# Peptides against a protein of PDB entry 4JHK: the designs that were tried, part 51

Target 1, 212 residues: chain A of PDB entry 4JHK
Amino acid sequence: EDYKIQSFDLETQKLLKTALKDPGSVDLEKVSSVIVDQSLKDQVFSREAGRICYTIVQAEAKQTNGSVFRRNLLNRLQQEFKAREETRKRSTQEWVCLVSFICNIFDYLKVNNMPMVALVHPVYDCLFRLAQSDALKNEEEVDCLVLQLHRIGDQLEKMNVQLMDELFNLLRDGFLLQEDLSSMGRLLLLEILEFRAGGWKLSDTAQKYYYS

## One batch from the design tools (peptide; aimed at target 1 N75 Q78)

Design b2_p25_3_s3 (made by RFdiffusion4, then SolubleMPNN; from b2_p25_3, 8 letters changed)
Fold by OpenDDE base, seed 4:
Structure b2_p25_3_s3 (fold): chain B 212 residues (1-212), chain A 25 residues (1-25)
Amino acid sequence: as target 1 above (212 residues)
Amino acid sequence: SRIEEILSKHKPPAPVPELPYVEFP
């Protein structure tokens, strides 16, 4: 299987390829750092990064029954998560990349075919932050929020329906009450409200309305 | 309306919840 790692230099590409095939032969802390660093800069890569991370985790588990990569990855993510407000202040783009990556890790890094329970609250925390009024007024943050909910909303709800209800209460209030939402932002909020209401899918009618 | 139907599935306005901090494993 091919992985989209063209954005890295050749040396780093080789490192990643080796990690995917023979994780025991590389510095997995360095590999995790490289993946996180790039994911914080490139939202497109963050999706691929989740798949890459999962593959490395599985490869290491099979090869040495180890979890060095996952531990380093999650440690780095925790550091970035703790600093998320400063990241948001510095760069909205980096902030939404961080959220996107955390959500992708949640989506791909499954244990026994189940999401990691420890990631549930951090993911919700990120989404709740995006649902605050100061974030909802920014289309880039709304795009991120709606995109993640499209991708993992159904899984998150299964993990904690109460938090999902609370989150969507904020989204409803934003849609109805917040004055400085853009037209597109408001449309996206309505779409995601309908998406969940429809069982995390869109009807044919809704599909035509929002995406035709 | 469809909009009203969607919105009716949500609770009345509530305060922003405080989420407890959870460390990554």
Scores: peptide ipSAE 0.024, ipTM 0.487, DockQ to the pose 0.550
OpenDDE base, seeds 1, 2, 3, 5: peptide ipSAE 0.029, 0.025, 0.024, 0.021; ipTM 0.515, 0.469, 0.607, 0.536; seeds 1, 2, 3 fail the geometry check

Design b2_p25_3_s4 (made by RFdiffusion4, then SolubleMPNN; from b2_p25_3, 10 letters changed)
Fold by OpenDDE base, seed 2:
Order: sequence, then structure tokens, then C-alpha cells
Structure b2_p25_3_s4 (fold): chain B 212 residues (1-212), chain A 25 residues (1-25)
Amino acid sequence: as target 1 above (212 residues)
Amino acid sequence: SRIEEILATHKPPAPIPKLPYVEFP
């Protein structure tokens, strides 16, 4: 498989490629740090990072029955999660990258082909933060929120429908009641409300309306 | 309208408790 790692220098690319194929031959703590660091500054990479992480986890499990990479990855992710409010204050971009990364790890880092239960509440916590009034007025945060819900909303709902209902109550209220939303932000909220109502898919009519 | 129908499926606003921190495995 081809992984999108062209944004790294050649030495780091080699490191990542080796980790994907022969994880026992590299410093997996270093690998995890590199992936997290890049994911925290590049939201696009975060999606690929999830897939990369899962592959490394599986490769290490098969090769050495180890979990060094996953442990280091999750420890670092937990550290970033705990500091999420400070990150948001410092940089909206870094904050949405963090959320994107956590969501993508949830999406890709499966255990026995199931989502990691331990990530459910952290993911919801991030999404609820994005659904607060002070975040909804920022189009970049709304974009992140809606994007994640498009990607993992159906999976996340299966893990806890009550929290999803509560989250979407906030989104509905934001759409209806909040006055300082951007036009695009309001449109995105409407779209995601419709998306969930349609069973986490868009009708042909809706697809044409929003994306034609 | 469809929009009204979609929005009507949501229950009235209610207080949402703060989610507790959960440590990663």
C-alpha cells in the first residue's frame, strides 16, 4: 500500500516505511512522536495518520506481539487532549488538528474490528466543545465539527446514542438561535442535521443542493 | 417543510452535564 508521507523529509519517510513493514527494527516511540507532531499541524495528514497508525499497530502485534507503538501514541494523544483548552486558546488551527487526529484515531485504530471504547468519551468531549457557542461562531471549528461527524458520526452514535442526541440538540440550537454564525457555518449545521436525520447519508436531492 | 421536519425531530434544549475525563488505555 502507498501511504501519503511525502510531507516528511526523506529520513523520516524511511523511518515510517520501516515502521509499517518491520516495526521491531525502529524506535516506535520516535515514530509515534513524529506522527502526532505532524498530525497536530496538518489536518489533512490526520486522516492518513489514522490509517498509518492502525497499520503499525497491527504490524507490531503480528511481529512481536507488542504494543509499544500504540501505548506511546495513546499516551501522547492523552497529553494533548488534557491540554486541549490551552491549545484552543493558542491556535484554532492546532485545536482543530487535535480534534481531527483524535477522531481519525477513533475511526482507524480498531480493536478486534471495533472502535476503542476508551476513545468514545474523549471524542464526544471534543465534539461537544466544538458545539459550544464560542466555537460555533468560528467557521474553522464548525467545519471541523461537521467534517468529523460526516466521517465517524454513524460509528460514534452506535457507541452512545444519548450523547449524540445531546450533541445534535446543541447543533440545532446553534443553527436556530445563534446570531453570530457565518453563512457557511449555518449552512454546514443545517447540512449535518439533515445528514443524521437521513441515516448518516445524503439524499440525491440534498447532495445536489449542498455540493453541486 | 423538510427543514422543519428535520428540526422538529430534536427534543427541546436541556442542560448537558460536563463529560468526565477518561484516561486512554
Scores: peptide ipSAE 0.026, ipTM 0.400, DockQ to the pose 0.590
OpenDDE base, seeds 1, 3, 4, 5: peptide ipSAE 0.016, 0.021, 0.022, 0.021; ipTM 0.484, 0.596, 0.557, 0.602; seed 5 fails the geometry check

Design b2_p25_4 (made by RFdiffusion4)
Pose (drawn by RFdiffusion4):
Structure b2_p25_4 (pose): chain A 212 residues (1-212), chain P 25 residues (1-25)
Amino acid sequence: as target 1 above (212 residues)
Amino acid sequence: SPAEEDDQELLNQYSDFHFTYEQYL
């Protein structure tokens, strides 16, 4: 029900609500464009846009059996994904938004009730970038890293365990060896090590230790 | 299905793409 589109221009809110009911009546290319655009600019929308994207994808399949919107969205995201390092230099905020959005799409948009394999390696590419020492020194990026691991970390491991294993080695390495990792960064990494070791769940006692 | 075709086409576009993690493999 709540797609979290309050950050949008009033005209665009109408465009988006229309695409949910009658996709054929709207320019799905322009619709996908305004969604990707806004997703890089607003944090709340970047971690929630997947709901509205899914609703539109299903609406098109139902109405016209088409997947034009899905296509425009995936190709536009691929382009942002390819330009990820440049975007990170320009704005850490935009980069974490891109990762949150890509990961939200991996969570919501399914293909025959299965995850899109097209996004497996790209998501790992994003999370490995966050696990690097130049990214871990920024609590903003560590926060982004652990948000994705909480939300789709389990699904991702099923698709590829080798990558999740090597990724968590970088997490342990940064935890033990890195000195400019902050206190909050340390708390976040420790929690995620326990989270994964526990089968991607938060124990009652860890809930008490880490969170208010 | 259209969705499978889109997913496969996007996957194919990454066939020669260099990923950040390939150094750890």

Design b2_p25_4_s1 (made by RFdiffusion4, then SolubleMPNN; from b2_p25_4, 17 letters changed)
Fold by OpenDDE base, seed 2:
Parts: structure tokens; C-alpha cells; sequence
Structure b2_p25_4_s1 (fold): chain B 212 residues (1-212), chain A 25 residues (1-25)
């Protein structure tokens, strides 16, 4: 399979490709670090990163019955998660990249074809943070929130419907009551409210209205 | 499965704010 790693230098690309095929022959700690670092800078890559991570995890498990890569990956993710408030204060862009990465790991790094239960609360914590008033007034954070809910909202709801209800109560209140939302932010909140109400599906009409 | 059991344990640890992602392995 082809992976979107052209943004890396050639040496790093080779490292990643080798990790995907022969993980036992590379420094998997270094591989994990490279992936996390890039995911914190590029929200688009973070989506691909999830798929890459899953592939490496499976390859290592098959080849050596090892879990070095996943351990390093999750440890780094935990560190970044714990520091999320400081990250947000420092850089909104890095913060939304972090959220995106965590959500994509949740989406792709399955265990027995199921989400890792341990990631459910961290994901919700991130989304709840994006749903606070100070975040909702920031269009970049709203974009991130809505994007993640489009991608994994249905899965998250299956894991904990109560938290999802609480989250969407905040989004509804933000839509209705918060005065300093951008026009686009308000529109996105409305769209995601309708998206969930429709069973996490968009009609063709709605898609045209919000995204044409 | 053993991995699932570890995952649940990790979740419990998260609830208590005493967690390590490494426990999933």
C-alpha cells in the first residue's frame, strides 16, 4: 500500500517504509517520535498517521510479537495529552493538531477491531475542551471539533452516549446563547447538531448547503 | 482477551486520574 509520507525527507521516508514492512530492523522509538512530531504540525497528516501507526503495530506484532512501537507511541501521546492546556495556550494550531491526532489514533489503532477503551475519555476530554465558550469563539477550534465529530462521533457515542449527550448540550447552548461566535462557527455548530440528529449522516441537501 | 482486560484496567485508571498508556501493552 501507498502512504502519504512525501512531506518527509528521503531518509525519513525510507525509515517509515521499512518500519511498515520490516519493523524489527529499525528503531521504532525513533519512528514513533517522527510520526508524532509531524502529526503535531500537520493536521492533514495526522489522519494518515493513524493508518500508518496501525500498520506498523500489526507488522511488529506479526513479525516479532512485539509492541515497542505502540508503547512508544502511546507514551508520547499521553505526554502530549497531559500537556494539552499548555499546548493550547502556546499554539492553537498545535492544539488542534493534537486533538486531530488523538482522534485519528482512536479511529485507526483498533484492538480486535474495536477502539481502545482507554482512549475514549481522553478523546472526550479534548472534544469537551473544544466545546467550551473560549474555544467555540475560535473558528479554528470549531473546525477541528466538527471535523472530529464527523469522523468518529458515531464510534464515540457507542462507547459512551452520556458523554456525547453532554457534549452536544454544550454545542447547542453555544449555538443558541453564545454571542461571539463567528458566522461560520455558528453554521458549523448547526451542521453538526443536525448531523448527529440525523444518525451521524448528512443528506445530499445538507452537504450542499454547508459545504458547497 | 488479555488485551481487552488490560484495556479495561487502563480505563479504570483514567477515571481515577492515575493512568499510563503503557498499561495497555
Amino acid sequence: as target 1 above (212 residues)
Amino acid sequence: SPLQEVDEEMLESLKNEKFSFDKLL
Scores: peptide ipSAE 0.028, ipTM 0.605, DockQ to the pose 0.152
OpenDDE base, seeds 1, 3, 4, 5: peptide ipSAE 0.027, 0.027, 0.006, 0.023; ipTM 0.674, 0.631, 0.342, 0.597; seed 5 fails the geometry check

Design b2_p25_4_s2 (made by RFdiffusion4, then SolubleMPNN; from b2_p25_4, 13 letters changed)
Fold by OpenDDE base, seed 3:
Structure b2_p25_4_s2 (fold): chain B 212 residues (1-212), chain A 25 residues (1-25)
Amino acid sequence: as target 1 above (212 residues)
Amino acid sequence: SPLEEVDQELLESLKDVKFSFDKLL
């Protein structure tokens, strides 16, 4: 498979490619740190990072029956999650990258073809934070929220429908009651409300209306 | 499995920061 790692220097690209095929021959802690660091700077990369991480996890399991990479990855993710409020205060961009990365890890790093239960509450915590009034007024945070719900909302709902109901109550209230939403933010909230109501699907007509 | 063990450990370590918002039930 081809992985989008052109944003790294050539030496780091070599390191990542080696980790994908022969994880036992590289420092997997360093590899995990490099992936997380880049994911916190580039939201577009974070989705690809999820796929890369899954591949490395599987390669290590097959090669050595080990889990060094996954352990280091999750440890770093935990550290970033714990510091999420400080990250948000420092940089909205880094914050939405963090949320995106956590959601993509949830999406790709499955165990026995099931999402990691341990990530359910952290993901919801991030999405609930994005659904607060102080975040909804920021278009960048609304973009992130809606994007993640489009990607993993159906999976998250299956894990905990009660939390999803509570989340969407906040989104409904934001759409209806909050006055300092941007026009695009309000449009995106309406779209995602409709998206869930339609079983996490959107008609072609609606898709063109909201995203043309 | 080792993967499941990591998941459980992560869950336990994150208990102190989950449900930190007023409207979370």
Scores: peptide ipSAE 0.025, ipTM 0.621, DockQ to the pose 0.689
OpenDDE base, seeds 1, 2, 4, 5: peptide ipSAE 0.027, 0.026, 0.024, 0.031; ipTM 0.538, 0.589, 0.643, 0.556; seeds 1, 2, 5 fail the geometry check

Design b2_p25_4_s3 (made by RFdiffusion4, then SolubleMPNN; from b2_p25_4, 14 letters changed)
Fold by OpenDDE base, seed 5:
Order: C-alpha cells, then structure tokens, then sequence
Structure b2_p25_4_s3 (fold): chain B 212 residues (1-212), chain A 25 residues (1-25)
C-alpha cells in the first residue's frame, strides 16, 4: 500500500519508503524525527503518520525484533508533550497538530492490539486542555478536540470512563455557559455531546444536520 | 466565575502533570 508522504522532499520520501520496507537499513532516530517534525506542521499528515509509524514498528519488530524506532518516537513525543503549553503559546496550529499526532499514535500504535496504557493520560491531558475556556473560544482548537473525540473517543472511554465523564462535563459547561464560543464551535460541541450520547455514533439525520 | 475556577484548577493540574513512556522504550 502507498503512504501519503508527498509533503516531503524526494530524498526524505525515499528515506521513509526505505524505513517502511527495510527499517534496519536506515537511521530510525532520524526517521522518527522527520515524522514528528512534519506532523507538527501538517495535521492532515498527522493521521497518515500514525499509520506510517505503526508500519515501521511492525517492520522493525519482524526484521530485527527491535524497537529503536518506537523508542525514539516516544521519546520525542514525550518531549513535545512536556512542552505542550509553550507550543500552544507559540502556535495554535502546532499545538493542534501535536494533539492530533498524539491521538493518532494512540489510535495506531497499539501493543498486543490494545492501546498503550501510558498514552491514555497524556491524550486525556491534551483533550482536557482543549476543553478549557481559553481553548474552547478558538475554533481551531474546538475542531481538533471534536475530531479526536470522533476518532478515538470510544477507545479512550473504554480506557477510563471517569476521565471521559469529566471531560464531557467541561464540554457541556462550555456549550451551555461559555459566551465567547464561535457559532461553529458551539455547533461542534453540541454535535460531539450528541455523538457520545448516541454511543459514539451519529445518525444519518444528525450527520446531515451538522455537516451538510 | 465558578467555571473559570474549575478551568484554572484543571489548567494547573495539566501544567504540573508529567508522564513517562519509559515502560515502552
């Protein structure tokens, strides 16, 4: 299968393609760094990045029984997570890309077909940050929040329903009480509230209402 | 406001929370 890596230059594309097929032949630290860097710039790529990372992890495991890539990836992710508030202050775009990337890694990079337990709280922390009043007033952050909850909300809830309840209490309060939400932001909050209430599903009628 | 106080508490909690991925390294 082809991977969406057109955003990289040809040399980097070659590097990534090689990592996907023969991870032992490339500098996996460099590969991880490149993927993270691009994911912080491009939210669309962030989704693909999760898939790419999973593939590289699997390829390395099969080839050498190694975990160099995963180690480097998670180390970098931890560094970025630790600096998330500074990232948010510097660039909302980079911040939402970071959140998207962490969520996508949670979604794709599983252990024994299960989410990494170590990522649960970091993911929730990011989502809780997006659920704060200062973030909810920013449509870009609301977009990110709602998108991630659509993608991994059901999985996250299974990992910790108490945190999900707390998160959605904040979202409900934001929807009901916060006055400086954008019209779209308010609409998205309502949609995601209904989405969870419907068992992390949206009826065709609701889908049309919110997105058509 | 009460809502702002909750947000502040959560924000401070998030700022002080550190997680490690060491067990997966």
Amino acid sequence: as target 1 above (212 residues)
Amino acid sequence: SPLEEVDKEMLESLKNTKFSFEKYL
Scores: peptide ipSAE 0.032, ipTM 0.424, DockQ to the pose 0.034
OpenDDE base, seeds 1, 2, 3, 4: peptide ipSAE 0.024, 0.032, 0.026, 0.016; ipTM 0.442, 0.429, 0.639, 0.338

Design b2_p25_4_s4 (made by RFdiffusion4, then SolubleMPNN; from b2_p25_4, 13 letters changed)
Fold by OpenDDE base, seed 5:
Structure b2_p25_4_s4 (fold): chain B 212 residues (1-212), chain A 25 residues (1-25)
Amino acid sequence: as target 1 above (212 residues)
Amino acid sequence: SPLEEVDEEMLESLKDYKFSFEQLL
């Protein structure tokens, strides 16, 4: 299967391709760093990054029964997560990319075909941060929040329904009470509220209303 | 506002929250 890595230079593409097929032959710390760096720049790539990471993890496990890549990846992710508030202050774009990447790792990097329990709170922490009033006024952050909930909301709820209820209480309050939401932001909040209420799916009628 | 107060509490909670990915190693 092909992986969308056209955003990298040819040398890096070769590195990634090699990591996907023969992870033991490359510097997996470097590979992880490259993936994280690009994911912090390109939210679209962050989705692909999750898939790539999963593949590398599986390949390394099969080849050497190792976990060097995952260890390095998660260590870097920990560093970025720890600095998330400073990142948000510096660049909204980098912040939403970080959130997107963490959520995509949660989505793709499964353990025994199950979400990593340890990632549940970090993911919720990011989503709760996006649900704060100062974030809800920023359309880019609302876009990110809604996108992640569309992708992994049902999985997250299964992991902790109480946190999801709390999160959506904030979203409801934002929708109803916050005055400085953009028109699109308000629309997206309404959509995601309906999305969850509909069992994490959107009817054809609603799809047409919100996205057509 | 009440909403802002809740948000501030949540923000403070998030700022103080520490998480380690070491358990995933």
Scores: peptide ipSAE 0.017, ipTM 0.419, DockQ to the pose 0.034
OpenDDE base, seeds 1, 2, 3, 4: peptide ipSAE 0.017, 0.006, 0.023, 0.005; ipTM 0.410, 0.354, 0.579, 0.334; seed 3 fails the geometry check

Design b2_p25_5 (made by RFdiffusion4)
Pose (drawn by RFdiffusion4):
Structure b2_p25_5 (pose): chain A 212 residues (1-212), chain P 25 residues (1-25)
Amino acid sequence: as target 1 above (212 residues)
Amino acid sequence: SSVEEHNHEEAVPVWDEFLEEMEEE
């Protein structure tokens, strides 16, 4: 019901609500473009855009059996994904938004009730980048890392365990060895180590220790 | 890490292949 589009221009809100019901009536290329654009600019929308993207993808399949929107969306995201390092230099805020959005798409947009394998390596590419020492020194990026691991970390490991293992080695390494990792960064990494070791769930006691 | 480097090599081609398959279908 709530696609979280309040950040949008009033005219675009109409465009988006229209695409949900009658995709064939709207420019799906323009629609995908305004969604990707906004997703890089607004944090709340970046972690929730998957809902509206899925609803539109299903609406097109139902109405016209087409997947043009899905296609434009995936190709535009791929382009942003390819330019990730440049975007990170320009704005950490945009970068964490891109990651949040890509991971939200991996979570919501399924292919025959299965995850899109096309996004498995790209998502690991993003999370490995966050696990680097130059990224871990920024609580903003550690926050982004652990948000994705909470949400799709379990699904990702099923698709590829080798990568998740090597990724968590970098987490342990940064935890023990890095000195400019902050107190909050330490709390976030410790919680995610316990989270994964517990099978991707938060124990009652960890809930008490880490969170208000 | 070699595992991480290999993951970087696969990040784009797998995506391209998935898109080509959607066009073929």

Design b2_p25_5_s1 (made by RFdiffusion4, then SolubleMPNN; from b2_p25_5, 13 letters changed)
Fold by OpenDDE base, seed 4:
Structure b2_p25_5_s1 (fold): chain B 212 residues (1-212), chain A 25 residues (1-25)
Amino acid sequence: as target 1 above (212 residues)
Amino acid sequence: SPIREENRKKAVPVFEEFLKRELEE
């Protein structure tokens, strides 16, 4: 299986490849740090990072029944989450990368084939932040919000429908009432509202309308 | 909102508790 790790130098690529196949032979703390650092800089990689992390977690579990990588990964994730407001103030790009990464970890890393309960509230907190007026006016944040909801919205709703209802109340109000939304932002909000209303699915007609 | 505030207050503690359990197991 191929992973999108060409953005790393050759030495790091080798490290990651080794971690994917033989995690016990590498410094898994270093591996986790490298993955998180890159995920905070590259949203495209952030998505891939989830898959990479899942593979390493599974490989380590099978090899040694260990969870060193996952522990280090989640510990770093916790640190970044705690600093999320500072990150947002410093860089919108880094902020949306952080949200994307957290959501991707939620999507890919499972405990006994179940979503990590510990990530539910943090994920919702990030999405709520993206749903605030000051964030909705930024297309980059709206893009992130809508993208995550497309990817994991159905899973999140299953974990807590009350929070999802509250989130979408904000999105509805943003769509209807907020004046400084971009045209694209407003369109994306409408689309995601329809997406959930349709059971987290889009009809062929709707998909063509919004994305074709 | 109260719901959001409640969620915010729960987010970090739940996260930390999970990590604590990971270390114990």
Scores: peptide ipSAE 0.416, ipTM 0.871, DockQ to the pose 0.938
OpenDDE base, seeds 1, 2, 3, 5: peptide ipSAE 0.027, 0.029, 0.031, 0.399; ipTM 0.637, 0.677, 0.676, 0.861

Design b2_p25_5_s2 (made by RFdiffusion4, then SolubleMPNN; from b2_p25_5, 12 letters changed)
Fold by OpenDDE base, seed 2:
Structure b2_p25_5_s2 (fold): chain B 212 residues (1-212), chain A 25 residues (1-25)
Amino acid sequence: as target 1 above (212 residues)
Amino acid sequence: SSIAEENRKLAIPVFEEFMEELEKE
C-alpha cells in the first residue's frame, strides 16, 4: 500500500516504510515521535497518520507479538493531551492538529475492530473544549470540531450518547445564543446539528470533501 | 451562552483514569 509520506525527507521516509514492513528492525519510539510531530503540524497528515499507525501496530503484533510502537505512540499522545490547554494558548493551529490527530487515532487504531475505550473520554474532552464559547467564535476551531464530528461522530455517539447529547446542547446554544460567531461558523454549526439529526449520513459530495 | 455553559457539568477525563484505561488495552 502507498502512504502519503512524501512530505518527509528521504531518510525519514525510509524509516517509515521499514516500520510498516519490518517494525522490529527500526527504533519504534523514533518512528512514533516522527509521526506525532508531523501530525501536530499538518492536520491533513494526521488523517494519514492514523492509517499508518494502525498498519505499524498490526505489523509489529504479527512479527514479534510486540506493542512497542503503540505504547510509545499512546505515551506521546498522553503527554500532548495533558498539555492540550497550553497548546491551545500557544497555537490554535497546533491545537486543532492535536484534536485531529487524537480523533484519527481513535478512528483508525482499533483493537479487534473496536475503538479504544481509553480514547473515548479524551476525544469528547477535546470536542467539548472546541464547543466552548471562546472556541466557537474562532472559525478555525469550529472547522475542526465539525470535521471531526463528521468523521467519527457516529462512532462516538455509540460509545456514549449522553456526552454526545451534552455536546450538541452546547452547539445548539452556541448557534442560537452566541453573538460573536462568524457567519460561516454559524452555518457550520447548523450543518452539523442537521447532520446528526439526519443520522450521521453523508452525501457523496460530503464524503469526498471530508475524506479526500 | 456562557451562563448556559456554566450550568453544565461536563465529565472531563482525569489523566490518571486515562492512563488506567490505556493499561487495560
Scores: peptide ipSAE 0.026, ipTM 0.514, DockQ to the pose 0.187
OpenDDE base, seeds 1, 3, 4, 5: peptide ipSAE 0.025, 0.023, 0.007, 0.025; ipTM 0.544, 0.582, 0.337, 0.555

Design b2_p25_5_s3 (made by RFdiffusion4, then SolubleMPNN; from b2_p25_5, 10 letters changed)
Fold by OpenDDE base, seed 5:
Structure b2_p25_5_s3 (fold): chain B 212 residues (1-212), chain A 25 residues (1-25)
Amino acid sequence: as target 1 above (212 residues)
Amino acid sequence: SSIAEENRELAVPVFEEFLAKLEEE
């Protein structure tokens, strides 16, 4: 297994590697904090973080039948979620990283092979926030929104189709009516509208971009 | 939006309830 944790110092890398293999031997609260902190800085890592978190959760469950890591992870995630508006005001980058991380946790951290129901509304809340006019004018936020919908849109829709319909109504309105969208933002909105219309299936080119 | 506000009102409580359940395990 190859985990992309080169951005951490060697000590932290060792900590993470140990958590992946022998979670009972490390401070899982610290591990969770480290993962969340890095995920708030690096959107690319946030994707990897989901995979890492899943592995640690599975390892702990297998080793001790425990859920200390997941509890700590979700506690921290909840704290960040509650402060999301403040985060957005402070740093667009941190905000989109937070959204990305929450979405990736939703994607990877399954319970009984199903998405965590508790994360459905938080995820939608984040996506709805990104779909507001003040966010749609920011290309970075649009990019995040579209990326997450590509990754987990199908799953989210299965959890609540009504919310998805409402979300895409906002996106359609943004695409058609909002005047201060960037050219790329407008293209991204069009792409995601077509993506859902096509049953959440991408072209080969789009597959490479979003899932490589 | 009204939908976003409604979702926000539901999101945190549901999340907290889930965490509480995890702590009981």
Scores: peptide ipSAE 0.032, ipTM 0.598, DockQ to the pose 0.835
OpenDDE base, seeds 1, 2, 3, 4: peptide ipSAE 0.028, 0.028, 0.029, 0.024; ipTM 0.598, 0.562, 0.622, 0.539

Design b2_p25_5_s4 (made by RFdiffusion4, then SolubleMPNN; from b2_p25_5, 10 letters changed)
Fold by OpenDDE base, seed 4:
Structure b2_p25_5_s4 (fold): chain B 212 residues (1-212), chain A 25 residues (1-25)
Amino acid sequence: as target 1 above (212 residues)
Amino acid sequence: SSIAEKNRELAVPVFEEFLEELDKE
């Protein structure tokens, strides 16, 4: 299958394509850095990045039974996660890209077809941060929060229902009590509350109401 | 939130422990 990497220069595209087919022939640390760097700048790429990462991990495992790429990727991810508050202060856009990337890695980078347990707390921490009052007033952060919950909320709940309950307590309180929410932000919070309440799905009527 | 705070405290250490395990492989 083809991968959307046209945003990179030709040299980098070749690097990525080679990594996907023959990971043993490239510097996988460099590849991981390139993917993370771009994911922090482009939220659209973040979802593709998850798929790319999965493919490279699988290719390396099959080729050499190695995990160099995954190790480097996750090391870089941890560095960015640890600096998440500074990132948020510097750039809301980079912050939401970081959250999106972490969530997409959680979604795509499966181990034995199961989510990486080690990412559960980091993912929830990001979502909790987005659920704080200072973040809920920013539509870009609310968009990110709701998008991730639509994508991986059901998986996260299966991993830890207590954390999900607490997260949605914050979202409910934000929806009901926070005065400086935008109209769209409030609408999105209501939608995601109903989404979970409905078993992580929306009825046709609700879908039309929120997205028409 | 006490639950959110506990999660925050666990986020880095648990992930770092996992990374250390990967380095041993």
Scores: peptide ipSAE 0.640, ipTM 0.944, DockQ to the pose 0.876
OpenDDE base, seeds 1, 2, 3, 5: peptide ipSAE 0.028, 0.024, 0.022, 0.024; ipTM 0.669, 0.534, 0.628, 0.630

Design b2_p25_6 (made by RFdiffusion4)
Pose (drawn by RFdiffusion4):
Structure b2_p25_6 (pose): chain A 212 residues (1-212), chain P 25 residues (1-25)
Amino acid sequence: as target 1 above (212 residues)
Amino acid sequence: AAATQEALETDAEELQAVLDSWKET
């Protein structure tokens, strides 16, 4: 029900609500463009845009059996994904938004009730980037890293365990060895090590230790 | 009907090409 589009221009809100009901009546290329655009600019939308994208993808399949919107969206995201390092230099805020959005799409947009394998390696590419020492020194990126691991970390490991294993080695390494990792960064990494070791769930006691 | 079918086949081929592009990236 709530796609979290309050950040949008009033005209665009109408465009988006229309695409949900009658995709054939709207420019799906323009629609996908305004969604990707906004997703890089607003944090709340970047971690929620998957809902509205899924609703539109299903509406098009139902109405016209088409997947043009899905296509435009995936291609546009692939372009942003390819430019990820440049975007990170320009704005950490945009970068973490891109990662949150890509991971939200991996979570919501399914293909025959299965995850899109097309996004498995790209998502790991993003999380490995966050696990690097130059990214871990920024609590903003560590926050982004652990958000994705909480949300789709379990699904991702099923698709590829080798990558999740090597990724968590970087987490342990940064935890023990890195000195400019902050107190908050340490709390976040420790919680995610326990989270994964516990089978991607938060124990009652960890809930008490880490969170208010 | 035939034109709609051709447009659906083109859209499916273009979507598949986007998915392969992701895998190659």

Design b2_p25_6_s1 (made by RFdiffusion4, then SolubleMPNN; from b2_p25_6, 16 letters changed)
Fold by OpenDDE base, seed 3:
Structure b2_p25_6_s1 (fold): chain B 212 residues (1-212), chain A 25 residues (1-25)
Amino acid sequence: as target 1 above (212 residues)
Amino acid sequence: SSAKEKKLKEEEEKLQEVLKSLLES
C-alpha cells in the first residue's frame, strides 16, 4: 500500500515506513508526534495521516498486542483539542488543520470496523464551532466545514442525527440570514444543504454547477 | 458476533476514559 509521505525528509520517511512494518522497533511516541505535527501544518496530509495511523495501530496490535501508538496519538489529539480556541486565534490555518485531523482520525481509526463513539462529540464540537457566525464569515473555515461534512457527514449523522439536525439549522440560518458571507462561502453552504437533503449525494449536474 | 461486540464495548470504554477531557471541553 502506498502512503503519501513525500512531504517528510528522508529520515522521517524511513521512520514512518518502519513504523508501518515493524512498529516495535521504533519510538511510537515520536512517530505519533511527527504525524500530528505534520497534520497540523498540512490539511491535505491529515487525511492520509488517518490511514497511516490506522495501519500502525493494526500493526502494533498484531505484533505485540499493544496500543502505545494509539494512546500517544489520542493523548496528543486531546491536548490540541483543549487548546483549539487559542489555536484558532493564532492561526486559522492551524485550526482548520486540527479539525481536519480530528475528522480524519474519526474516519479511519475504526474499532472493529466501527467509528469510535468517544470521538463523536469532539468532532461535532469542532463542526459547531465552524458553524458559528464568526467562523462562517471566513472562507477558509467554511471550506473546512463543508469538506469534512462531505467526507464524514453521513457517518456522523448515523451516530447522532439530532446533533446533525442542530448543526444544519445553524448552516441554514447562516446561509439565509448572515450578511457578511463571501460569495463562495454562501455557495458552499447552499451546496452542503442540498447535499444532505439529497441523502449525502449530489447529482452530476449539481456537482458541475457548484464545483466546475 | 457477541465476542466482537464485547471487544468493541471494551475498546469504547477505554477510549472514553482517554478522551474524557475532550467531552468535557
Scores: peptide ipSAE 0.030, ipTM 0.550, DockQ to the pose 0.243
OpenDDE base, seeds 1, 2, 4, 5: peptide ipSAE 0.021, 0.026, 0.026, 0.025; ipTM 0.479, 0.533, 0.532, 0.541; seeds 4, 5 fail the geometry check

